Peptides against a protein of PDB entry 4N78. Designs and how they scored, part 183

Target 1, 186 residues: chain A of PDB entry 4N78
Amino acid sequence: HFQVICRLLGYQGIAVVMEELLKVVKSLLQGTILQYVKTLMEVMPKICRLPRHEYGSPGILEFFHHQLKDIVEYAELKTVCFQNLREVGNAILFCLLIEQSLSLEEVCDLLHAAPFQNILPRVHVKEGERLDAKMKRLESKYAPLHLVPLIERLGTPQQIAIAREGDLLTKERLCCGLSMFEVILT
Target 2, 155 residues: chain B of PDB entry 4N78
Amino acid sequence: MAELQMLLEEEIPGGRRALFDSYTNLERVADYCENNYIQSADKQRALEETKAYTTQSLASVAYLINTLANNVLQMLDIQASQLRRMESSINHISQTVDIHKEKVARREIGILTTNKNTSRTHKIIAPANLERPVRYIRKPIDYTILDDIGHGVKW

## One batch from the design tools (peptide; made by RFdiffusion4, then SolubleMPNN)

Design b2_p20_7_s1 (from b2_p20_7, 10 letters changed)
Fold by OpenDDE base, seed 2:
Structure b2_p20_7_s1 (fold): chain B 186 residues (1-186), chain C 155 residues (1-155), chain A 20 residues (1-20)
Amino acid sequence: as target 1 above (186 residues)
Amino acid sequence: as target 2 above (155 residues)
Amino acid sequence: MEKIEKLIKEALERIEEEKK
């Protein structure tokens, strides 16, 4: 699903969605959640000492239930505050999954474009073979597929310009060094 | 442009008119040949003359048709070439617009990105001493240690 | 083609001369 969303929205659509999600998250955090946290802090026992271990697990549990009774009985906490936290969590997860899906798509694009852009993987060298010789052979094999040099040789100035720009756009991807998720966490 | 215009406005219409006029002339020639054959005392000569006129007329018509056809073909070729050039221009514009849109989109999403902290993958210096996986020796849980903890029913 | 054109032209001229 996220892969399809990435394909449908593209960079622009993803940017818009992410911006709106950030606004929503900010609104939830600074508004409703902050208010509930403040309220909870007010009703929180000022002094909550750890009960003695001698009371056993049930006694300790009862102690905390008693100390937090007012908080537990606050119905809006479960219905509104937790829901808002869930929404924030969902938004974060959504952003993460979108970024991951986008990264996968970008990697695929880069891999598909690589032979046309003179980007060759390092070949595994068997014992006794010279890496340089293999790489040269590989370069020679894919040389006719290099799009920009081909167009530079055969194309019009306008076509060359478009090809160069297209090549640059193909090479430059977010997955190469940029993260959206890190911005969201900040 | 001038060549196409000349073909459309002068050569092709002119060729069509010439062909029409030729048709009218052929009818006159046919009438003449028929009358000449009927009135001539030398029918063989009249027949040979008719053959000559027929051959000439057919050649003329064939030429006119060929010329007209070639002009039409040339016109179509010029038009096809113009359409191809137009298509190329449109494609170029379209590509330029698409590239521009993509650049704008990338700038927009770029604002929402930060550089990946390539944490220098600290070479996981394999600790020199691979602490031998301490074989998880399942020490049997001695539950007797708990016997003194809690108000459990002293059986 | 030029030869045919010449023949046609000559033939047409002859026809026009015979009509005079």
Scores: peptide ipSAE 0.025, ipTM 0.687, DockQ to the pose 0.005; fails the geometry check
Fold by OpenDDE base, seed 1:
Structure b2_p20_7_s1 (fold): chain B 186 residues (1-186), chain C 155 residues (1-155), chain A 20 residues (1-20)
Amino acid sequence: as target 1 above (186 residues)
Amino acid sequence: as target 2 above (155 residues)
Amino acid sequence: MEKIEKLIKEALERIEEEKK
C-alpha cells in the first residue's frame, strides 16, 4: 500500500502529506496533549514514597492505586489524550513507512537506470578470473546503452541538455543521504 | 514554409487547372480528328495524324498527372515533416516542464529532510578493566520464601 | 516533356487554323 501511495503521490505529493502531518502532530502536541500533561502534572502526587515491602505486592498495588486514583479515574485521559497520542503515533509510523517505501522505490529506479548511466555492479570474480578483464568486458557490453554519451553524439543541443538534466535527476535521490524521518523526530 | 505555400497556392491549383484545360483540349482534338478523318480523301494520312495527336495527348496528360501527383506527394511530405517537428517541439517543452516540476518537487521534499547523521558509532571503548563477567550463577529461585506470605494451606 | 507540351500547343494551333 505504501509503495502505491509513493508512486501515486510522487515527491511533491509526499512532501505535501508530510507537511500536513507535521502540522497535525505539532497541533496535537502543543495543544491538547500539552494541556493534559500540565493537568496531569498538577494532579500528580508531589510525594510518592515507596511503601514498605512488608505490605506485600497487593498492599503496594493498592497504595499506588490510591495515590494515582485521580489520574486513573480521569475519563478524559482515555478518551481524548490517549486518542491524540495514538494519532501522533500513527502519523509518525506513517511517515516512517512512507520514507521506507520511497527509499525502496528510489533504489529500484537507481538499479534500473544503472546500465544506462555507466554504473556497473561489482562483479563476483570466480577463482582464476581477472577482475579487470571482467569489468572491461562488462563495460564494453553496456557501453552502447550509455544514454548521455549517445545523445551527446547524435542529439541536438536541446536534447543533450535535457538528457544531462534527466541523468542528474535520476542519480540524485533522497535515499543517498537524506532522511525525512529524522526531521520528524526532532 | 515558402515551398509548401508555393505548392498549396500555386503549383497544385495550377496543375489542377492545367489538367482541366487539357481535358477540354483533348475533347477538341478528338472532335477534330474525327471530323478530319471523315472529310479527308486520304484516310491513311488522317489516321496517322490522329495517331500522332493521340500519342501526344496521352503523353501530355500523363505528364500533367505525374507532375501534379509529385507535387501532392511533396506537399504531404513537407506537412508530415512539419508535424514531426511540431511534435518534437511539444515533447521538448513537455519534458522541460516535467523536469522543472520534478526539481521543484525535490526542493520541497528536500526541505523536509536532513542529512543522515552517520552516527559515528562511538567506539564502544571497552572499559579497560573488563570486570570479569560475574558468572551469572542462576540461583534457583527459592519459592519457599513466598510460603510465609499469604494464606498458605498448611498441609 | 516540354517538347510534348509544345507539340500539343502546336497541334491545337493547327486545329484552330484549319477551322478558320
Scores: peptide ipSAE 0.027, ipTM 0.685, DockQ to the pose 0.004; fails the geometry check
Fold by OpenDDE base, seed 3:
Structure b2_p20_7_s1 (fold): chain B 186 residues (1-186), chain C 155 residues (1-155), chain A 20 residues (1-20)
Amino acid sequence: as target 1 above (186 residues)
Amino acid sequence: as target 2 above (155 residues)
Amino acid sequence: MEKIEKLIKEALERIEEEKK
């Protein structure tokens, strides 16, 4: 689904969605969540000592549950605060998955364009074969597919300009060095 | 443009008119040949004359058709060339617009991106109070106790 | 034009030969 979304929205659509999500997240964090966190900090027990390890995990949990009983039983925390946190979490996950899907799409585009851009994969050399000879043969095989040189030879100046720009846009992708998710976390 | 206009306005209509006139003339020639053959005492001569007129008439019609056909073909070639030029121009504009849109889109999304190599300077906020290392004895945490706590996706 | 006339003439001659 995320791959389809990436394809449908493109860079512009993804940008718009991400911006809106960031606004929503910001609003939730600075508004309701912040208020609840402040309130929780005020009502938090001032002295919470670590229980003895001898009580085991269940006993420790019960201890903390007892100390935080009033907070846990606060109905608005469950209904409003946790819901907002879920929304924030979902937004973050959405952004992550979109970025991952976009990266996959970009890699696929790069791979598809590679033969036309004189980007050749490193060929597996069998024992006894010269890598250089095999690479030269491969280069010769794909030489007719080099789009920009072909258009430079046969095309109009306008076509050449478009081909060069298209080539550049094809090569320059976000997956090569940019992260959206890091911005969202910041 | 001048050549196309000449073909459309003069040569092709003129050729069509000539062909139509030729049709009328052929009918007259046929009538003449028939009458001449009936009235002539020398049937052989009349026949030869008819053959000659027939050949000439057919040749003339063939020439007119050929000329007209060539003119039509030439007209179509010129029009095809014009259409190709227009198509090329439209495609060029379209591609230019698409490239521009893509650049704008990339700028917009670029604002939402950072370089991956940015060192996550996790400001480890060292807890101010180093509480004395209480020897934490790891007891196995039974996480099943938490199964009822939380809104997580039950797998 | 001359070529077409020749072809027509040849065709007419063939038609006459078939009528013999």
Scores: peptide ipSAE 0.025, ipTM 0.683, DockQ to the pose 0.005; fails the geometry check
Fold by OpenDDE base, seed 5:
Structure b2_p20_7_s1 (fold): chain B 186 residues (1-186), chain C 155 residues (1-155), chain A 20 residues (1-20)
Amino acid sequence: as target 1 above (186 residues)
Amino acid sequence: as target 2 above (155 residues)
Amino acid sequence: MEKIEKLIKEALERIEEEKK
């Protein structure tokens, strides 16, 4: 589904969706969540000492549960605050999955374009074969597919310009060094 | 443009008229040949003359048809070439627009991106002293220690 | 004569087809 979304929206559509999600997240964080957090901080026990380890994990848990009983039983926390946190979480996950899907699409595009851009993978060399000779053979095999040189030789000036720009746009992808998700987390 | 116009306005219509005239002429020739054959005492000579006229007439018509056909084909080729040029122009514009749109889109999404930081995975060094699991002794929790902390939220 | 008439007729038919 995310792959389809990426294909449908493209870079522009993804950008718009991400921007809107950021706005929503910001609104939730700075609004309702912040207010509840402030309120919770005010009602938090001022002194919460760690119980003795002798009580074990269950006893310690019960201790904290008792100290936080009033907070846990606060109805608005469950209905409003936790819901908003779920929305934020979903938004973050959505952004992550979109970026991952986009990266996959970009990698696929790069791989498909590679033979036409004189980008050749490292060839596995069998014992006794020279890597250089094999690479040269491969280069020679794919030389007729090099789009930009072909257009430069046969095309009009306008076609050459378009081919060069297209080549550049094909090579420059987000997956090559950019992260969108990191910006979202900041 | 001038060539196409000449073909459309002069050559092709002219060729069609010539063919029509040829039809009329062929009919006359046929009538002549028939009458000549009937009236001639030398039927063999009349036949040879008819053959000659027929050959000439057919050759003439064939020439006219060929000329007209070539002119029509030439016209179509010119038109096809014009259409191809127009198509090329449209494609060029379309590609230019697409590239521009893509550049804009790239800028927009680029604003939402940062350089990938290679996070050095700091080896979480596990603290050496694993605290010995203390045997769980269920001691009753003295809740009286919490009596002083409970500020009832007065709504 | 019949062959010639046929040839002429065929030629005429070709002319008529081009008119259409």
Scores: peptide ipSAE 0.026, ipTM 0.684, DockQ to the pose 0.006; fails the geometry check

Design b2_p20_7_s2 (from b2_p20_7, 10 letters changed)
Fold by OpenDDE base, seed 4:
Parts: sequence; structure tokens; C-alpha cells
Structure b2_p20_7_s2 (fold): chain B 186 residues (1-186), chain C 155 residues (1-155), chain A 20 residues (1-20)
Amino acid sequence: as target 1 above (186 residues)
Amino acid sequence: as target 2 above (155 residues)
Amino acid sequence: MSKIEELIEKALKRILEELK
């Protein structure tokens, strides 16, 4: 589903969606969540010491349950605050999955374009074959597919310009060095 | 443009008119030949004259048709060439617009991005013991594992 | 006379000769 979304929206659509999600997340964090956090901080026990390990896990749990009873019983925390946190979480996950899907699409595009851009994969050298000879053979095989040189030879100046720009756009992808998700986390 | 205009406005209409006039003339010639044959005391001579007129008329019509056809073909070739040029121009504009849109889109999404922290690959201290490259033994993918999945024809 | 006219004339003459 995310791959389809990426294909349909493209870079522009993804950018718009991400911007709107960031606005929503910011609004939730700075608004409702912040208010609840402040309230929780006021209700938090001033002194909460770690109980002795000798009480065992159940005793420690009961201790914290007792100390946090007022927080746990805070009805608005369970309904509104947790819902907002879920929304933020969903937004973050959405952004992550979109970025991952976009990266996959970009990698696929790069791989498909590679033969036309004189980007050759490292050939597996069988024992006894020279890597250089194989690479030269491969280069010679794909030389006629090099789009920019072909158009430079046969095309008009306008076509050459478009081909060069297209080549550059094809090579320069976000997956090569940029992350959206890191921006979302900051 | 001038050549195409001349073909469309003068040569082709003129050729059509000439052909129409030729048709009318052929009818007159036919009537003349018929009457001449009936009235002539020398029927053999009249027949020879009719043959001559028929040959000439058919040759003339053939010429007119050929000329008209060539003019139409020339017109179509010019128009086809113009359409090809127009198509090329439209394609060029379309490509330019697409490239521009792509650049704009990339700038927009780029604002939402930061450089990936290339985790400094810790110098993989080559373990002293070069793990022998596990020979990737291409195990043939046994596709029979999938034979039980789906409604495929079990032979 | 175009080459086509000549050919047509020749063909017609042949046809007329065959009709004799």
C-alpha cells in the first residue's frame, strides 16, 4: 500500500502529506500532550524512591501502583492523552513507512537506469577470469545504451540539454544521502 | 507555407475543375463521335477518328488524374512534416515542463530532509582469521515446495 | 506527354487493334 501511495503522490505529494503530518504532530505535542504532561508532573509524587529488591517484582509493582494511583485513575489520561499519543505514533510510523517505500522505489529507478548511464554492476568473476576483461566486455556491451552520449551525437542541442538534465535528475535521489524521518524526529 | 497554400487553394481545386471539365468534354466528344459515325458515308474513317479521339481523351484524363494525385500526395507530405514538427515541439515543451515540475517537487521534499548520518563504519578490524568466504553454493531452488500452494494443475 | 500518357496511349492503341 505504501509503495502505491508513493507512486501516486510522487515527490510533491509526499512532501505535502509530510508537511501536514508534521503540523498535526506539532499541534498535538505542543497542545494537548504538553498540557497533560504538565498536569501529570504536578500530580507526580515528589519523592518516589526505588523500593528494595527484596520485595520482589509483585511488591515493587504494587508499590508503584500505589504511588501512581492518582495518575492511573486520571480518566482523561486514558482517553484523550493516550489517543493523542497514538495519533502521534501513527504519524511517525506513516512517515517512516513512506520514506522506506520511497527509498525502495528510488533504488529500483537507479538500478533500471544504470545501464543507460554507464553504471555497471560489479561482475562476479569466476575463478580464472580477469575482472578487467569482463568489465571491458560489459562496458562494450552496454556502450550503445548510453543515452547522453547517444543523444549528444545524434540529437539537437535542445534534446541534449534535456537528456543531461534528465540524467542528472535520475542520478540524484533522496536515498543517496537524505532522510526525511530524521527531520520528523527533531 | 506558401507551397502548401498554393496546393490547397490553387493547384488541387484547379486540378479538380480540370478533371470535371474533362468529363464534360468527354461526353461531348462521345456524342460527336456517335453522330459523326452515323452521318458519315465513310464509316471506316469515322471509326478511325473516333479511336483517335478516344485515345487522346483517355490520355488527357490520365494525365489530369496523375497530376492531381501527385499534388494531393505532396500536400499530404507537407502536412505530415508539419505535424511531425509540431509534435516534436510539443514533446520538447512537455519534457521541459516535466523537468521543471520535478525540480520543484524535489526542492519541496528536500526541505523536509536532512543529511543521513553516515555512521562511520567502525574500522572493521579485519579479524586476523580471514573467515573463508563461504562458497555460495547455489542450491537449486526447489520449486516443488510451492506445488502444494494454489490451484495449479498437478500433473 | 508524360511517360504515363505514352503508356496509356500505347495500351489503348493495342486494345483498339485487337478489336479489329
Scores: peptide ipSAE 0.019, ipTM 0.687, DockQ to the pose 0.005
Fold by OpenDDE base, seed 5:
Formats: sequence, structure tokens, C-alpha cells
Structure b2_p20_7_s2 (fold): chain B 186 residues (1-186), chain C 155 residues (1-155), chain A 20 residues (1-20)
Amino acid sequence: as target 1 above (186 residues)
Amino acid sequence: as target 2 above (155 residues)
Amino acid sequence: MSKIEELIEKALKRILEELK
């Protein structure tokens, strides 16, 4: 699904969705969640001493339950605050999955474009074969597919300009050095 | 452009008119040949003359048709070439627009990105003495040790 | 007479002669 979304939206659509999600997350964090956190801080026990270990785990739990009773019984915390936190979490996960899907798509595009851009994979050399000789053969095999040099030789100045720009756009992908998810986490 | 205009406005219409005029002229020649054959004392000579006119007329018509056909073909070739040029121009504009849109999209998404911090994975210098992995024997947590700590109400 | 007309005329004459 995320792959389809990435293909459908493209860079522009993804950017718009991410911007809107960031706005939503910001609104949730600075609005409802912040208000609940402030309220929780106000109702938080001023003095919460560690109970004696002699009360055992159940006794300690009951002690904290009693101290936090007002917080635990705060119905709006469960229904509204936790829901908002879930929404924030979902937004973060959505962004992560979109970025991952986009990265996969970009890698695929790069791989598909590679033969046309004189980007050749390192070939596994069997014992006794010269890597250089295999690479030269591979280069010679794909040399006619090099799009930019081909257009530079046969094309009009306008076509050459377009080919160069297209080549640059193909090479410059987000997956090569940029992260959206890191921005979302800040 | 001037050549196409000449073909469309002068040569092709002119060729069509010439063909029409030729038709009218052929009818006159036919009438002449018929009358000449009837009135001539030498029927053989009249027949040979008719054959000559027929051959000449057919050759003339064939030439007119060929000329007209070639002009039409030339016109079509010029038009096809013009269409190809227009297509090329439209394609160029389309590609330019697409590249521009892509650049805009890249900028927009780029604003939402930061450089991937390649955290140099500090070479975890493996401590020289790899302590033998102590087989973590999961000792079951004996929870009975906790039985003595709770004042369970003996019912 | 154009050269083509002359050629066509010659061809037609030949055809007519073959049809004798």
C-alpha cells in the first residue's frame, strides 16, 4: 500500500502529505497533549516516597496506585490523551513507512537508470579472470546505451540540455543522503 | 512554407483543371477522328491518324495524372514533415514542463529532509580477551523466594 | 512534349504494336 501511495503521490504529493502530518502532529503535541501533560503535572503527588521493600511487589503497586489514583481514574486521559498519542505514533510510523517505500522506489529507479548512465555493477570475478577485462567488456557492451553521450552526439542543443537535466534529476535522489524521518523526529 | 502554399494553391488546382480540360479536349479529338474516318477516301490513313491521336492523348493524360499525383505526394510529405516538427516542439515543451515540475517537487520535499547523519559506527574495538560467552543458562526465576515476603492472610 | 510524355508515348506505341 505504501509503495502504491508513493507512486501515486510522487515527490510533490508526499511533501504535501508530510507537511500536513507535521502540522497535525504539532497541533496535537502543542495543544491537547500539552494541556493534559500540564494537568497531570499539577495533580502529580508533590511527595512520592519509595515505599519500603517489605510491602512486596503487590503492596508497592497498591501504594503507587493509590498515589496515582487521581491520574489513573482520569477518564479523559485514557480516551482523549492516549488517543492523541496514538495518532502521533501512527503519524510517525506513516512517515517512516512512506520514506522506506520511497527509498525502495528510488533505488529501483537508480538501478534501472544505471545502464544508461554508465553505472556498472561490480561483477563477481571467478578465480583466474581479470576484473578489469570483464569490466571493460561490460563497459563496451553498454556503451551504446549511454544516453547523455548519445544525445550529445546526435541530438539538438535543446535535447542535450534536457538529457543532462534529466540525468542529474535521476542521479539526485533522496535516498542518496537525505532523510525526512529525521526531520519528523526533531 | 512557400512550396506547400504553391502546391496547395497553384500546382494541384492547376493540375486538376488541366486534367479536366484534357477530358474536354479528348472529346473533341474523338469527334474529329470519327468524322475524319467517315469523310476520308483513304480509310487506312484515317485509322492510322486516329491511332496516333489516341496514343498522344493517352500519353498526355498519363503525364497529367502522374504530375498531379507527384504534387499531391509532395504536399503530403511536406505536411507530414511539418507535423513531425510540431510534434517535436510539443514534446520539447512537455519535457521542459515535466522537468520543471519535478524540480519544484524536489525542492518541496527537500525542505522536509535533513542530511543523513552517517554515524561513523565507532569501530567497536573488540576487547582483545573475548571472554568466553558464559552460556546464559536461563535459571527459571523461582518466585517461591518471594513467598516469605508477603503477609498473605492465611485464611 | 515533356520527356516523360515521349516515353509514355513510346511505351503505348509498343503495346499497340504487340496487340497486332
Scores: peptide ipSAE 0.021, ipTM 0.687, DockQ to the pose 0.005; fails the geometry check
Fold by OpenDDE base, seed 3:
Structure b2_p20_7_s2 (fold): chain B 186 residues (1-186), chain C 155 residues (1-155), chain A 20 residues (1-20)
Amino acid sequence: as target 1 above (186 residues)
Amino acid sequence: as target 2 above (155 residues)
Amino acid sequence: MSKIEELIEKALKRILEELK
């Protein structure tokens, strides 16, 4: 699904969606969540000591339940605050998954374009074969597919310009060194 | 443009008219030949004359058809060339627009990105058991896995 | 009819050759 979304929206659409999500997240964080956090801080026990281990896990749980009784009984925390936190969480996950999907698409594009851009994979050399010879053979094989040189030879100046720009755009991808998710976390 | 206009407005219509006129003339020639043969005392001479007229008429029609056909072909070639040029222009514009849109889109999304800082992972002071950072052995992407996917050249 | 067809064919061939 995320791959389809990435393909459908493209860079522009993804950017718009991400921006809007960030706005929503910001609104939730600075609004409702912040208010609840402040309230929770006020009602938080000032002194909460670790109970003795002798009480065992159930006793310790009961202790904390008692200490946090006011928080646990705060109905709005479950209904409103946690819901908002879920929304924020979902937004974050969405952004992460979009980025991952986009990266995958970009890598695929790079791989598909590689033969046309004189980007050859390193060939596994079997024992006894010269890497250089294999690479030369590959280069020779794919030489006719080199788009930019081909257009430079046969095309108009305008076509050459477009081809060069297209080549550059094809080579430059976000996956090569950019992260959106890091920005979202900040 | 002038050549195309001449073909469309003068040469082709003129050729069509000439061909039409030839049809009417041929009918007259046929009538003449028939009557001449019937009325002539020398049937052999009349036949030879008819043959001559027939040959001439065929030659004339063939010439007219050939000329017209060539003119039509020339017209079509010119039009085809014009269409190709127009197509090329449209494609160029389209590509230019697409590139521009892509650049804009990339700028927009770029604002939402940061460099993947190989930031020295702030040592989350993981507790003392330094699990040896599993050296992210960049397993070389075995691209051979993709060898079976797509009509790629089977090496 | 056969001779006339042959003559026409010959004439057409000649015309075609001249048009080349």
Scores: peptide ipSAE 0.012, ipTM 0.677, DockQ to the pose 0.005
Fold by OpenDDE base, seed 1:
Structure b2_p20_7_s2 (fold): chain B 186 residues (1-186), chain C 155 residues (1-155), chain A 20 residues (1-20)
Amino acid sequence: as target 1 above (186 residues)
Amino acid sequence: as target 2 above (155 residues)
Amino acid sequence: MSKIEELIEKALKRILEELK
């Protein structure tokens, strides 16, 4: 699903969705969640001492239940606050999954473009073969597929400009060094 | 452009007019040949003259048709070439717009990104000394250490 | 074109008939 979403939205659509999600998360955190946290801090017992071990586990549990009774009985905490936290969590997860899916698509694009951009995979050298000779052979084999040099030789100035720009856009991907998720976590 | 205009405005209309005029002239020649044959005492001479006019007329018409056809073909070729050029121009504009849109989109999403912190792969230096698994001796947790923290009355 | 062809054909037919 996330891969399909990434394909449909593209960079622009993803950016818009991410921005809106960030706004929602910020609104939830600074608004409703903050208010509930403040309220919880107010109702939190100022002094919560550990009961003596002599009361046993049931007695200790009852003690804490009594001390936290106001928090446990706060109905809005379960219905509203936890729901907002779920929404924040879902938004974060959504962003993570979108970024991962986008990265996969970008990698696929890079791999598909590689033969046309003179990007050769590292060839596994079997024992006894010279790496340099194999690489030269591969370079020679794929040389006719190099799009930009081909267009530079045969194309119009306008076509050359477009080809160069297209090549640059193809090479430059977010997955190479940028993270959206890190921004969300900050 | 000048060649196409000449073909459309002068050569093709001129060729069509010439063909029409030729048709009218052929009718006149036919009438002349018929009358000449009827009136001539030397029918063989009249026939040879008619053959000559017929051959000339056919050659003339064939030439006019060929010229007109070639001009029309040339016109179509020029128009086809113009359409191809227009298509190329439109494609170029479209590609330019797409590239621009992509750049804008990338800038927009780029604002939402930070550089990946290359987590220094802390070489998990495997501690050389495999500390012998210290037999987890379950030391009974002496909970009496917590006795002073609770509400219990020191007797 | 069709009318010119018809005229030529008629003329040729007349010539051929007279040569018989």
Scores: peptide ipSAE 0.015, ipTM 0.682, DockQ to the pose 0.005

